Peptides against a protein of PDB entry 4Z63. Designs and how they scored, part 1

Scores and structures below are computed, not measured.

Target 1, 334 residues: chain A of PDB entry 4Z63
Amino acid sequence: LCLGMNDLTGNIPEDLFHLKRLNLLGIQENRLSGSLSREIRNLSSLVRLDVSWNLFSGEIPDVFDELPQLKFFLGQTNGFIGGIPKSLANSPSLNLLNLRNNSLSGRLMLNCTAMIALNSLDLGTNRFNGRLPENLPDCKRLKNVNLARNTFHGQVPESFKNFESLSYFSLSNSSLANISSALGILQHCKNLTTLVLTLNFHGEALPDDSSLHFEKLKVLVVANCRLTGSMPRWLSSSNELQLLDLSWNRLTGAIPSWIGDFKALFYLDLSNNSFTGEIPKSLTKLESLTSRNISVNEPSPDFPFFMKRNESARALQYNQIFGFPPTIELGHNN
Positions, changes and structure headers below are counted from each chain's first letter, unless a header gives other numbers.
Peptide ipSAE was made for these designs. It is ipSAE averaged over its two directions, with the distance scale d0 held at 1.0 Angstrom where the peptide's residues are scored. Compare it between designs on one protein only; published cut-offs may not apply.
A fold fails the geometry check if it doesn't show the stated peptide or something in it is severely misdrawn.

## One batch from the design tools (peptide; made by RFdiffusion4, then SolubleMPNN)

Design b1_p18_2_s2
Fold by OpenDDE base, seed 5:
Structure b1_p18_2_s2 (fold): chain B 334 residues (1-334), chain A 18 residues (1-18)
Amino acid sequence: as target 1 above (334 residues)
Amino acid sequence: SSVRLLLPPLPPTNVIFL
């Protein structure tokens, strides 16, 4: 049953919960309000539940033990409060959990040993607090992780050295500290292609440790951190780099010539730094900007990219990196 | 001749993953 993208109001009629053979309930992009009914437990055949973009409130009901086929739960952009219910945090069937842009709170806890199918987790823009869950690497299929815009004070856990499944990671604006430790840990994530750390590490030094290596890194976004230092030499070994944003930092020195050796680099933002010297002539020879035929095998994160073209402008949502125009931003340097 | 690309002040293109 798909009823998304309407002006539906009120709550889900209780009679809908008698549909024992229902595999898909999509009621997203409406004005549905009140609590999400516990009677969802009656939908024992449910594979996909989409209640996103509504006015739902209260706690998410602890009934996911009665939903043994549930693979997709989308609840983004609601008023949900409380934590992740225990049955959801233990779901062996769940592939994707999206609860972005809610009011969920407390310590984030997932039973990753039970969540054997979880591949995508979006909990961005919530009120989760405390530390990042050290056991996330035990979610052996977890590739996409958005935890942006939470209050995860402290450092990236040392256990994330073992996060072999991790491909796309966003921690933007989560009050993280110690960028040197974070990069030193995350370099061990052999499948990491997309790393977003914007609005963390306030005023720290960007490490220039040549021992750092991100073999498969395609997207690095570390904007608006007030980072000090220079263009990091370790980044020159990330030959697959497609998008680099280091804007709104306090980076100094010259832009190195090796920045033009990235064959796939189509988006570069180094704006609002303190870079000096000449623009490298190699940037004028970027193959991605000169040749139409680079098949950019783009990483497809399940979480959206947001680009603000203006401080006052609405953030444009991009579901793919390909949505970004080929760009070189070097403005507002010295 | 250093081409100053006067890109308009693109306000913080916070590529914000929300």
Scores: peptide ipSAE 0.030, ipTM 0.645, DockQ to the pose 0.088
Fold by OpenDDE base, seed 4:
Structure b1_p18_2_s2 (fold): chain B 334 residues (1-334), chain A 18 residues (1-18)
Amino acid sequence: as target 1 above (334 residues)
Amino acid sequence: SSVRLLLPPLPPTNVIFL
């Protein structure tokens, strides 16, 4: 049953939950309000639940043990409060959980040893607090992780060295500290292609450690951190780099010529730093800026990217990295 | 002479991944 993109109001009629053979419930993009009914438990054949973009409030019901076929739960952009219910945090069937842009709170706890099918997790823009869950690497299929805009104080856990499934990771604006430790840990994520760390590590030094290596890194975004240092030499070994944003830092020195050696680099933002010297002539030879056909069906993260034209501007959402226009931003350097 | 890399201010594209 798909009822998305309407002006439906109120709560879901309880009689709808009598549909025991229902595999898909999509009621997204409405004005549905109140608590999400516990009677969702009656939908024992449910594979996909989409309640996103509504006015739901209260706690998410703890009924996911009665949903043994549930693979997709989309609840983004609601007013949900509390934690992730225990049955959801233990779901062996769940492939994708999206609860972005809610009011979920407390310590993030997932039973990753039970969540054997989880491949995508979007919990961005919530009120989770405490530390990052150390057991997240136990989610052996987890590839896409958005935890941005939470209050995960402290450092990236050492256990994330073992996060081999991790491909797309956003931790933007999560009050993280110790960028040197974070990068030193995350370099062990051999499948990591997208790393977003914007609005963390305030005033720290960007490490220029030649021992750091990100083999498969395509997207690096570390903007608005007030980071000191220079362009990191370790980044020159990330030959697959497509997008680099280091804007709004305090980076100094010259822009190195090796930036022009990235054959796939189509988006570069180094704006609002303290870089000096000349623009490397190699930047004028970036093949990716001349080739209109970035036809690469590359895997994209399930979480959106956001571009703001200024601090006060509305963020533009991009669902794919290839949605970014080819860009070179070098403005506002000294 | 510090050559200010004044590319014309394209509006500060703060790519904030939210």
Scores: peptide ipSAE 0.031, ipTM 0.637, DockQ to the pose 0.085; fails the geometry check
Fold by OpenDDE base, seed 1:
Structure b1_p18_2_s2 (fold): chain B 334 residues (1-334), chain A 18 residues (1-18)
Amino acid sequence: as target 1 above (334 residues)
Amino acid sequence: SSVRLLLPPLPPTNVIFL
């Protein structure tokens, strides 16, 4: 049953939950309100539930043990409160969980040993607090992780050295500390292609440790951290780099010539720093800016990117990295 | 001839994952 993208109001009729053979319920992009009924438990054949972009409130019902076929739960952009229900946090069938832009709170806890199918997790823009869950690397299929805009105080867990499945990771604006430790840990994530750490590490030094190496890194975003230091030499070894944003920091020194050696680099933002010297002539030779063939076929994270043209501007959503225009931004340096 | 590539200043775009 697909009723998405309408002006439906009120609550879900209870009789809808008598549809025991229903594999797909999509009621997204409506004005549905009230609590999400616990009677969803009666939908024992449910594979996909999409309730996203509604006005749902209250706690998410703890009924996911009665949904053994559920692979996709989409609840983004609602008013859900409380935690992740225990049955959801233990779901062996769940592939994708999206609860972005809710009011979920407490300590994030997932039973990753039970969640054997989980590949995508979006919990961005919630009220989760405490530490990052140390057991996330036990989710052996987990590739896409958005935990941005929560209050995960402290450091990236040492256990994330073993997060081999991790490909796309956003921790933007999560009150994280110790960028040196975070990078020192996350470099061991051999499949990490997208790393977003914007609005963390406030006033720390960006490490220039030549022992750091991110082999498969395509996207690095570490904007608005007030980071000190220079352009890190270790980044020059990330030959697949496509997008670099280090804007709104306190980085100093010259922009190095090796920044123009990145064959795939189509988006560079170094604006609002304290860089000095000449613009590297190598930037004028970036193949990605001269050739029209940006490879649109590269895997993008399941979570959207947001571009703000200024602090007061509305964020523009981009569903794909390649949706960004080819850009070199070096403005507001001294 | 110095080709001034006047890329219009793209307004400073903080890429934020929201």
Scores: peptide ipSAE 0.034, ipTM 0.658, DockQ to the pose 0.080
Fold by OpenDDE base, seed 2:
Order: structure tokens, then C-alpha cells, then sequence
Structure b1_p18_2_s2 (fold): chain B 334 residues (1-334), chain A 18 residues (1-18)
């Protein structure tokens, strides 16, 4: 049953929960309000539940043990409060959990040993607090993780050295500290292609440790951290780099010539730093900026990117990195 | 009669905030 993209109001009719053969409930993009009924437990054949973009409130019901076929739960852009229900945090069937842009709170806890199918987790823009969950690497299929815009504290856990499934990771604006430790840990994530760390590490030094290596790194975003230091030499070994944003920092020194050796680099933002010297002539040789035909057949992260052109601008949503216009931003260097 | 609901390709539901 797909009833999305209407002006439906009120609560879900109780008789809808009598549909025991329903594999898909999509009621997204409506004005549905109140609590999400516990009677969703009666939908024992449910594979997909989409209640996103509504006015739902209260706690998410703890009934996911009665939904053994549930692969997709989409609840983004609601008013949900409380934690992740225990049955949801233990779901062996769940592939994708999206609860972005809610009011969920407390410690983030998932039983990753039970969540054997979880491949995508979006909990961005919530009120989770405390430390990052050390057991996330036990989610052996977890590829995509958005934890941005929560109130995590401290450092990236040492256990994330073992996060072999991790490919796309956003921790933007989550009050994290110790960028040197974070990069030293995350370099061990052999499948990491996208790393977003914007609005963390306030006033720290960007490490220039030549022993750091990110083999598959395609997207690095570490903007608006007020980071000190220079362009890091370790980044020159990330030969697959496509997008680099180090804007709104306090980086100094010259822009190195090796920045033009990245064959796939189509988006470079080094704006609002303190870089000096000449623009490297190698930047004018970037094939990705000159040739329209880079068919980047990369699987887009399941996660849209949000780009702000400036601090006051509305964030633009891009569903694919390749939706970004080819860009070199070197403006506002002092 | 099995109604094949052609699910429209689900828009990527995940969001990385830059």
C-alpha cells in the first residue's frame, strides 16, 4: 500500500493494521500525526515501512520482534522521541534504518551482533549523546553510517580500526575531538571511500604524518574546523580522490603541486584559509575539470550530500557526488 | 492475481550532511 505524497491527516486507521499480508506500507510525505501505533506488529509480512516526512511523535513502538521480514524502516523527518527500541536495535532482518531528523535521545546503542543484515544507518540530526558506540564494527555488513549533527563527545573509538565494512562515514557537527587519533584509526578502514568530519576538532592541528594512508579515499570533507597546519602530505597517496573540501580552516603555506596529480579530482574547495604562494600550474591539467566524459560509474553513497555555498546559504541537497559541478574554490585566502 | 506493485526506485534515503 503506497499512500505517500498526499495531504493525509490524522492517525493511521486501525483497520489498516489488519492487512497481515502487506509487504509494503508507504505513507511518507503526508501530515499524519500522533504516535506510531503498536498495531504495526500485526503487519507480520512487512518488508518495508516508510512513515517518513510526517508529523509522528512519541516513542517508536518496541514491536520489531513481531516484524521478522522487515528490511527497510524509514522514519526520517518526524517528531520521534526516546531511544531506538530494543527490538529494533536487535533486528536480524533490518538492512536499512533511517531515523534522520527526529528528536531521538540518550546513548546510541545497537546490538550489532544481532543486526547481521544492517548495511545502512542514518541517525543524523538527532539528540543522541555520550560516546560513539564502540561495537559498530560488529555490524559486519554496515557500509553507510550517518551520525552527523548529534552530541557525541570524545574521540573516535579505537575499535573502528576493525570497521572493514565501513565505506561512507559522516560525523559532521558531532562535537568530536582529536583529529590525529580519528585519522590514525580510520586509515585502517580499508573500504572507506567517503569521510565527512566537518564542524569538529575545533582549532586542532591537521596532522602532517606521512605514515597516514587512505587507500580508497574518494571524498574527504573536513570543513569549518578552524584547523591549523598545512596541506597534509599523506593525502597525496590517496590516488582515487574525487572531492576535497578543507574550506573554512586556518591552513597555511603553499598549495602543493601534487594536488594536480589526482586524475579523478573534480571538486576542490580550499577557500577561506590562509594559503600563500602561487596557484600550482598542475591544477590547470586536471583531466576531470577539462574532460566532460568522466563517466564515474561509482555507486553513489546512499547518503545525499548537503553543500552550502556560504555560511548563510541554504544547503543544497545532492543525491550523488557527481551532481556537484566541477569546481575549484581557492577564494578568500589571506 | 499477484499485483506486481512496481515500486518506484526508492530515492536514496540516506543523507550525509556536509
Amino acid sequence: as target 1 above (334 residues)
Amino acid sequence: SSVRLLLPPLPPTNVIFL
Scores: peptide ipSAE 0.035, ipTM 0.599, DockQ to the pose 0.076; fails the geometry check

## One batch from the design tools (peptide; made by RFdiffusion4, then SolubleMPNN)

Design b1_p29_5_s1
Fold by OpenDDE base, seed 1:
Structure b1_p29_5_s1 (fold): chain B 334 residues (1-334), chain A 29 residues (1-29)
Amino acid sequence: as target 1 above (334 residues)
Amino acid sequence: SAAAAAAERAARREEALERTQDENVMYTV
């Protein structure tokens, strides 16, 4: 049943929950309000539930143990409060959980040993607090993780060295500390291609440790951290780099010539730093900007990006990294 | 009206944007 993109108001009719053979319920982009009914438990054949972009409030009902076939739960952009229900946090069938842009709170707890099918987790823009869950690497299929814009005080857990499934990771704007530890841990994530760490690590030094290596890194965004130091030499070994944003930091020294050796680099932002010297001539030879069409069909993060001209500007939303224009920004280096 | 509904959806999208724009933010100059 697909009723998305209408002007439906009020609650879900109770009689809808009598549809025991229903595999797909999409009611997204309406004005549905109130609590999400516990009677969703009666939809025992449900594979996909999309309630996103509504006015739902209250706690998410703890009935997911009665939904053994549920693979997709999309609840983004609602008013949900409380935590992730225990039955949802233990769901062995769930592949994708999107609860982005809600008011969920407390400690983030998932039973990753039970969540054997979870491959995408979007909890961006919530009110989760405490530490990052140390057991996230136990979610052995978890590839896409957005935890941005929560309040995860402290450091990246040491257990994330074992996060082999992780490919796309955002911890942007989550009050994280110790960038040296974070990078030292996350370098062990052999499948990590996208790392977003913007608005963390306030005033820390960007490590220039040659022992750091991100083999498959395509996208690195570490903007507006007030980071000190220079362009990190370890990044030169990330030969697949496509996007680099280190803007709005306090980075110093020269822009190194190796920055132009990245054959796939189509987006470079080093603006609003304290870089000195000459612009590397190698930047004029970036193959991605001169001759190669960027493959629009490459796998990308499932989480959105936002582009702002300044801290006070209205953002433009980009749902795909490949939607970014080919860019070299070196402005405002003084 | 369809126009009023479109305007309300646009307003909710704007509010969501305002609430989420610092999630995975990139800065352009």
Scores: peptide ipSAE 0.539, ipTM 0.926, DockQ to the pose 0.840; fails the geometry check
Fold by OpenDDE base, seed 5:
Order: C-alpha cells, then sequence, then structure tokens
Structure b1_p29_5_s1 (fold): chain B 334 residues (1-334), chain A 29 residues (1-29)
C-alpha cells in the first residue's frame, strides 16, 4: 500500500492494521501526526515501512519483535523522541534503518550481534549523546553509517579497527576529538571508501605519519576543522582518490606535486587554507578533468551531502557524490 | 488547495534543510 506524497492528516486508520498480508506500507510525505501506533505489530508480513517526512512524535513503538520480515524502516524527518526501541535494536531481519533528522536522544545502543542483516544505518541529525557504540563493528554486514550531527563527545573507539564491513562513514559535526587517533583506527577499515569528518577536531594538527594508509579511500572530506599542519604524505598512497576536501582549515606549506597523480580525482577543494608556493603543474594533467568518461556508476554513500558557498549560506542538498561538478578550488590561500 | 499543499511541502523541505545542512557539509568558494 503506497499512500505517499498526499495531504493525509491525523493518524493511520486502525483498520489498516488488519492487512496481515501487507508487505509494503509507504505513507511518506504526508501530515500524519501523533504517535506511531503500536498496532503496526499486526502487520506480520511487513517487509518495508516508510513513514518518512511526516509529523510523527513520541517514542517509536517497541513492537519490532512481531515484524520478523521487516527489512526496511524509513522514519527520517519526523519528531520521534527517546531511543531506538529494544526490539528494533535487536531485529535480525532489518537491512536498512533510516531515522535521520529526528529528536532521538540518549546513548546509542544497538545489539549488533542480533542485527545480522543490518547493512545501512542513518542516524544523522539527532540528539544522541555520550560515546560512540563500541560494539558497532559486531554488525558484520554494516557498510553505510551516518552518525553526523550528533553529540558524540570523545574519540573513535579502538574497536573500530575491526570494522571490516564499513565502506561509507560519516561522523561530521559530532564534537569528536583526537584526529590522530581517529585516522590511526580507521585506516584498519580495509573496505572504507568514503570518510567524512568535517566540523570536528577543532584546531588539532592533521597527522603526517607515513605509516598511515587508506587502501581503498575514494572520498575524504575533512573540512572546517581549523586543522594545522601540511598536506599529509600518507594520502599519496590512496591511489583511488576521487574527491578530496580539506577546505576551511589552517594547512600550510606547498601543495605537493603528487596531488596531480590521482587519475580518478575529479573534485579537489583546498580553499581557505594557508598554502604557499606555486600551483603544481601536475594538476593540469588530471585525466579525470580531461576525459569525459567519469564512471558515474560507482557505489556511493546512502547519506546526503550539503554544499554551501560559505558558513552562513543556504545549502544545496546532493544525494550522490557524482552530482558534484568536476572542481579544483585553490582560492583564498595566503 | 493544491497550491497551499505544495507550499507547505516546500516549507517543510526548507525547515529540514535548515536542520540538516551542517550534517555532511562541503563548502564552495
Amino acid sequence: as target 1 above (334 residues)
Amino acid sequence: SAAAAAAERAARREEALERTQDENVMYTV
């Protein structure tokens, strides 16, 4: 049953919960309000639930133990409060959980040993606090993780060295500290292709440790951290690099010539730093900027990006990294 | 009206954008 993109108000009619053979319920982009009914438990055949872009409030009901076939729960852009309910945090069927842009709070707790099918988690823009969950690497199929814009004070857990399933990771704007520890841990994530750390690590030094290595790194975004140091030598070994944003930092020294050796690099932003010297001639030889055949069909993060012209500007939302134009920004360096 | 419904959907999208624009933010010059 698909009732999305209407002007439906109030709550879900109770008679809808008698549909025991219902596999898909999509009620997204409405004006549905109040609490999400506990009677969703009666939809025992439910595979996909989309309640996103509504006015739902209160706690998410703890009824997911009665939904053994549920693979997709989309609840983004609502007014949900409280935590992730215990039955949802223990769901063995759930593949995708999207609760982005809610008012969920407390400590983030997932029973990753039970969540054997979870591959995508989006909890961006919530009110989660405390530490990052140390057991997140126990979610053995978890590839896409957005935890951006929460209040996860402290450091990346040491357990994340064992996060082999992790491919796309954002911790942007989460009050994280110790970039050296974070990079030292996350380099062990052998499948990590996208790393977003923007608006963290305020005024720290970007490590230039030649022992750091990100084998499969394609996208690195570490903007607006006021980071000190220079272009890190360890990054030169990430031969698959496609997008690099280190803008709005306090990086110094020369832009190294190896930056032009990245054959797949189509987006480079080093603007608003303190780089000196000459522009590397190798940048004029970037194959990605001279060839029209950028492979548009590469796997991308499931979480959105936001492009701003400045810190106070209105953002444009981009759902795919490939939506960015080929760019070299070196402006505002002194 | 359909126009009023469209305007409200646009307003909710704008509010969501304002709430989320500092999530995975990139800057342009």
Scores: peptide ipSAE 0.520, ipTM 0.922, DockQ to the pose 0.831
Fold by OpenDDE base, seed 4:
Structure b1_p29_5_s1 (fold): chain B 334 residues (1-334), chain A 29 residues (1-29)
Amino acid sequence: as target 1 above (334 residues)
Amino acid sequence: SAAAAAAERAARREEALERTQDENVMYTV
């Protein structure tokens, strides 16, 4: 049953929960309000639940143990409060959980040993606090993780060295500290292709440790951290790099010539730093900027990006990295 | 009205944007 993109108001009619053979319930993009009914438990055949873009409030009901076939739960852009209910945090069937842009709070706890099918987790823009959950790497299929715009004080857990399934990771704007430790840990994530760390590590030094290596890194965004140091030499080994944003930092020294050796690099932002010297002539050899055939069909993170002209400007939302125009931005380095 | 409903949806999208724009933010100069 798909009733999305209407003007439906009130709550879900209780009689809808009598549909025991229902595999898909989509009621997204409405004005549905109140608590999400616990009677969802009666939808024992449910595979997909989309309640996103509504006015739901209260706690998410703890009924997911009665939904053994549920693979997709989309609840983004609601007013949900409390934590992730225990039955949801233990769901062995769940592939995708999207609870982005809610008011969820407390410590983030997932039973990753039980969540054997979880491949995408979006909890961006919530009120989670405390430390990052050390057991996230136990979610052996977890590929896409957005934890951006929460309050995860402290460091990236050492256990994330074992996060082999991780491909797309955002921790942007989450009050993280110790960039050296974070990079030293995350380099062990052999499948990591996208790393977003913007608005963390305030005033720290960007490590220039040549022992750091990100083999499959395609997208690195570490903007507006007030980072000190120079262009990191370890980054030169990330031959698959497509997007680099180190803007709005305090980086110094020359822009190295190896920056133009990235065959797939189509977006480079080094603006609003303190770089000196000449612009590398190698930037004129970027194949991605000279060739018309950028493969637009590459796998991307499931989480959105936001482009702002400045800290106070209205953002533009981009749902795909390949939606960014080919860019070389080196402005404001004086 | 359909116009009022469209305006309300636009307003909710704008509010969501304002709340989430610092999630995975990039800057242009």
Scores: peptide ipSAE 0.535, ipTM 0.924, DockQ to the pose 0.838
Fold by OpenDDE base, seed 2:
Structure b1_p29_5_s1 (fold): chain B 334 residues (1-334), chain A 29 residues (1-29)
Amino acid sequence: as target 1 above (334 residues)
Amino acid sequence: SAAAAAAERAARREEALERTQDENVMYTV
């Protein structure tokens, strides 16, 4: 049953929960309000539940143990409060959980040993507090993780060295500290292709440790951290780099010539730093900027990006990072 | 009206954008 993109108001009719053979319920983009009914437990055949873009409030009901086939739960852009229900945090069937842009709070706790099918987690823009869950790498299929815009004080857990499934990771604007530790840990994530760390690590030094190596890194975004240091030499070994944003930092020194050796680099933002010297001639030879054949069909993060002209500007939402125009931004370097 | 409903959906999208714009933000000149 798909009732998305209507003007439905009030609550879900109770009789809808008698549909025990229902595999898909989509009621997204309505004006549905109140609590999400516990009677969703009666939908024992449910594979996909989309309640996103509504006015739901209260706690998410703890009934997911009665939904053994549920693979997709989309609840983004609601007013949900509380934590992730225990039954949801223990769901062995769940592949995708999207609860982005809610008011969920407390410690983020998932029973990753039980969540054997979880491959995508979006909890961006919530009120989660405390530390990052150390057991997140136990979610052995977890590929896409957005934890941006929460309050995860401290550093990236050491256990994330074992996060082999991780491909797309955002921790942007989450009050994280110790970028050296974070990068030192996350380099062990051999499948990591996208790393977003913007608005963290306030005033720290960007490590220039040549022992750091991100084998499959395609996208690195570490903007607006007020980071000190220079262009990190370790990044030169990330031969698959496609997008680099280090803008709005306090980086100094020269832009190195190896920045032009990235065959796939189509987006470079080093603006609003303190870089000096000449623009590397190698940048004028970037194949990605000269050849029209950027493969638009590469796997991308399943979380949105927001592009702003300045800190106060209205953002433009991008659902695909590869939709960014080819860009070299080196402005405002003094 | 359908127009009023469209306007409200647009307003909610704008509010959501405002609330989430510092998530995975990139700055352009």
Scores: peptide ipSAE 0.534, ipTM 0.924, DockQ to the pose 0.856; fails the geometry check

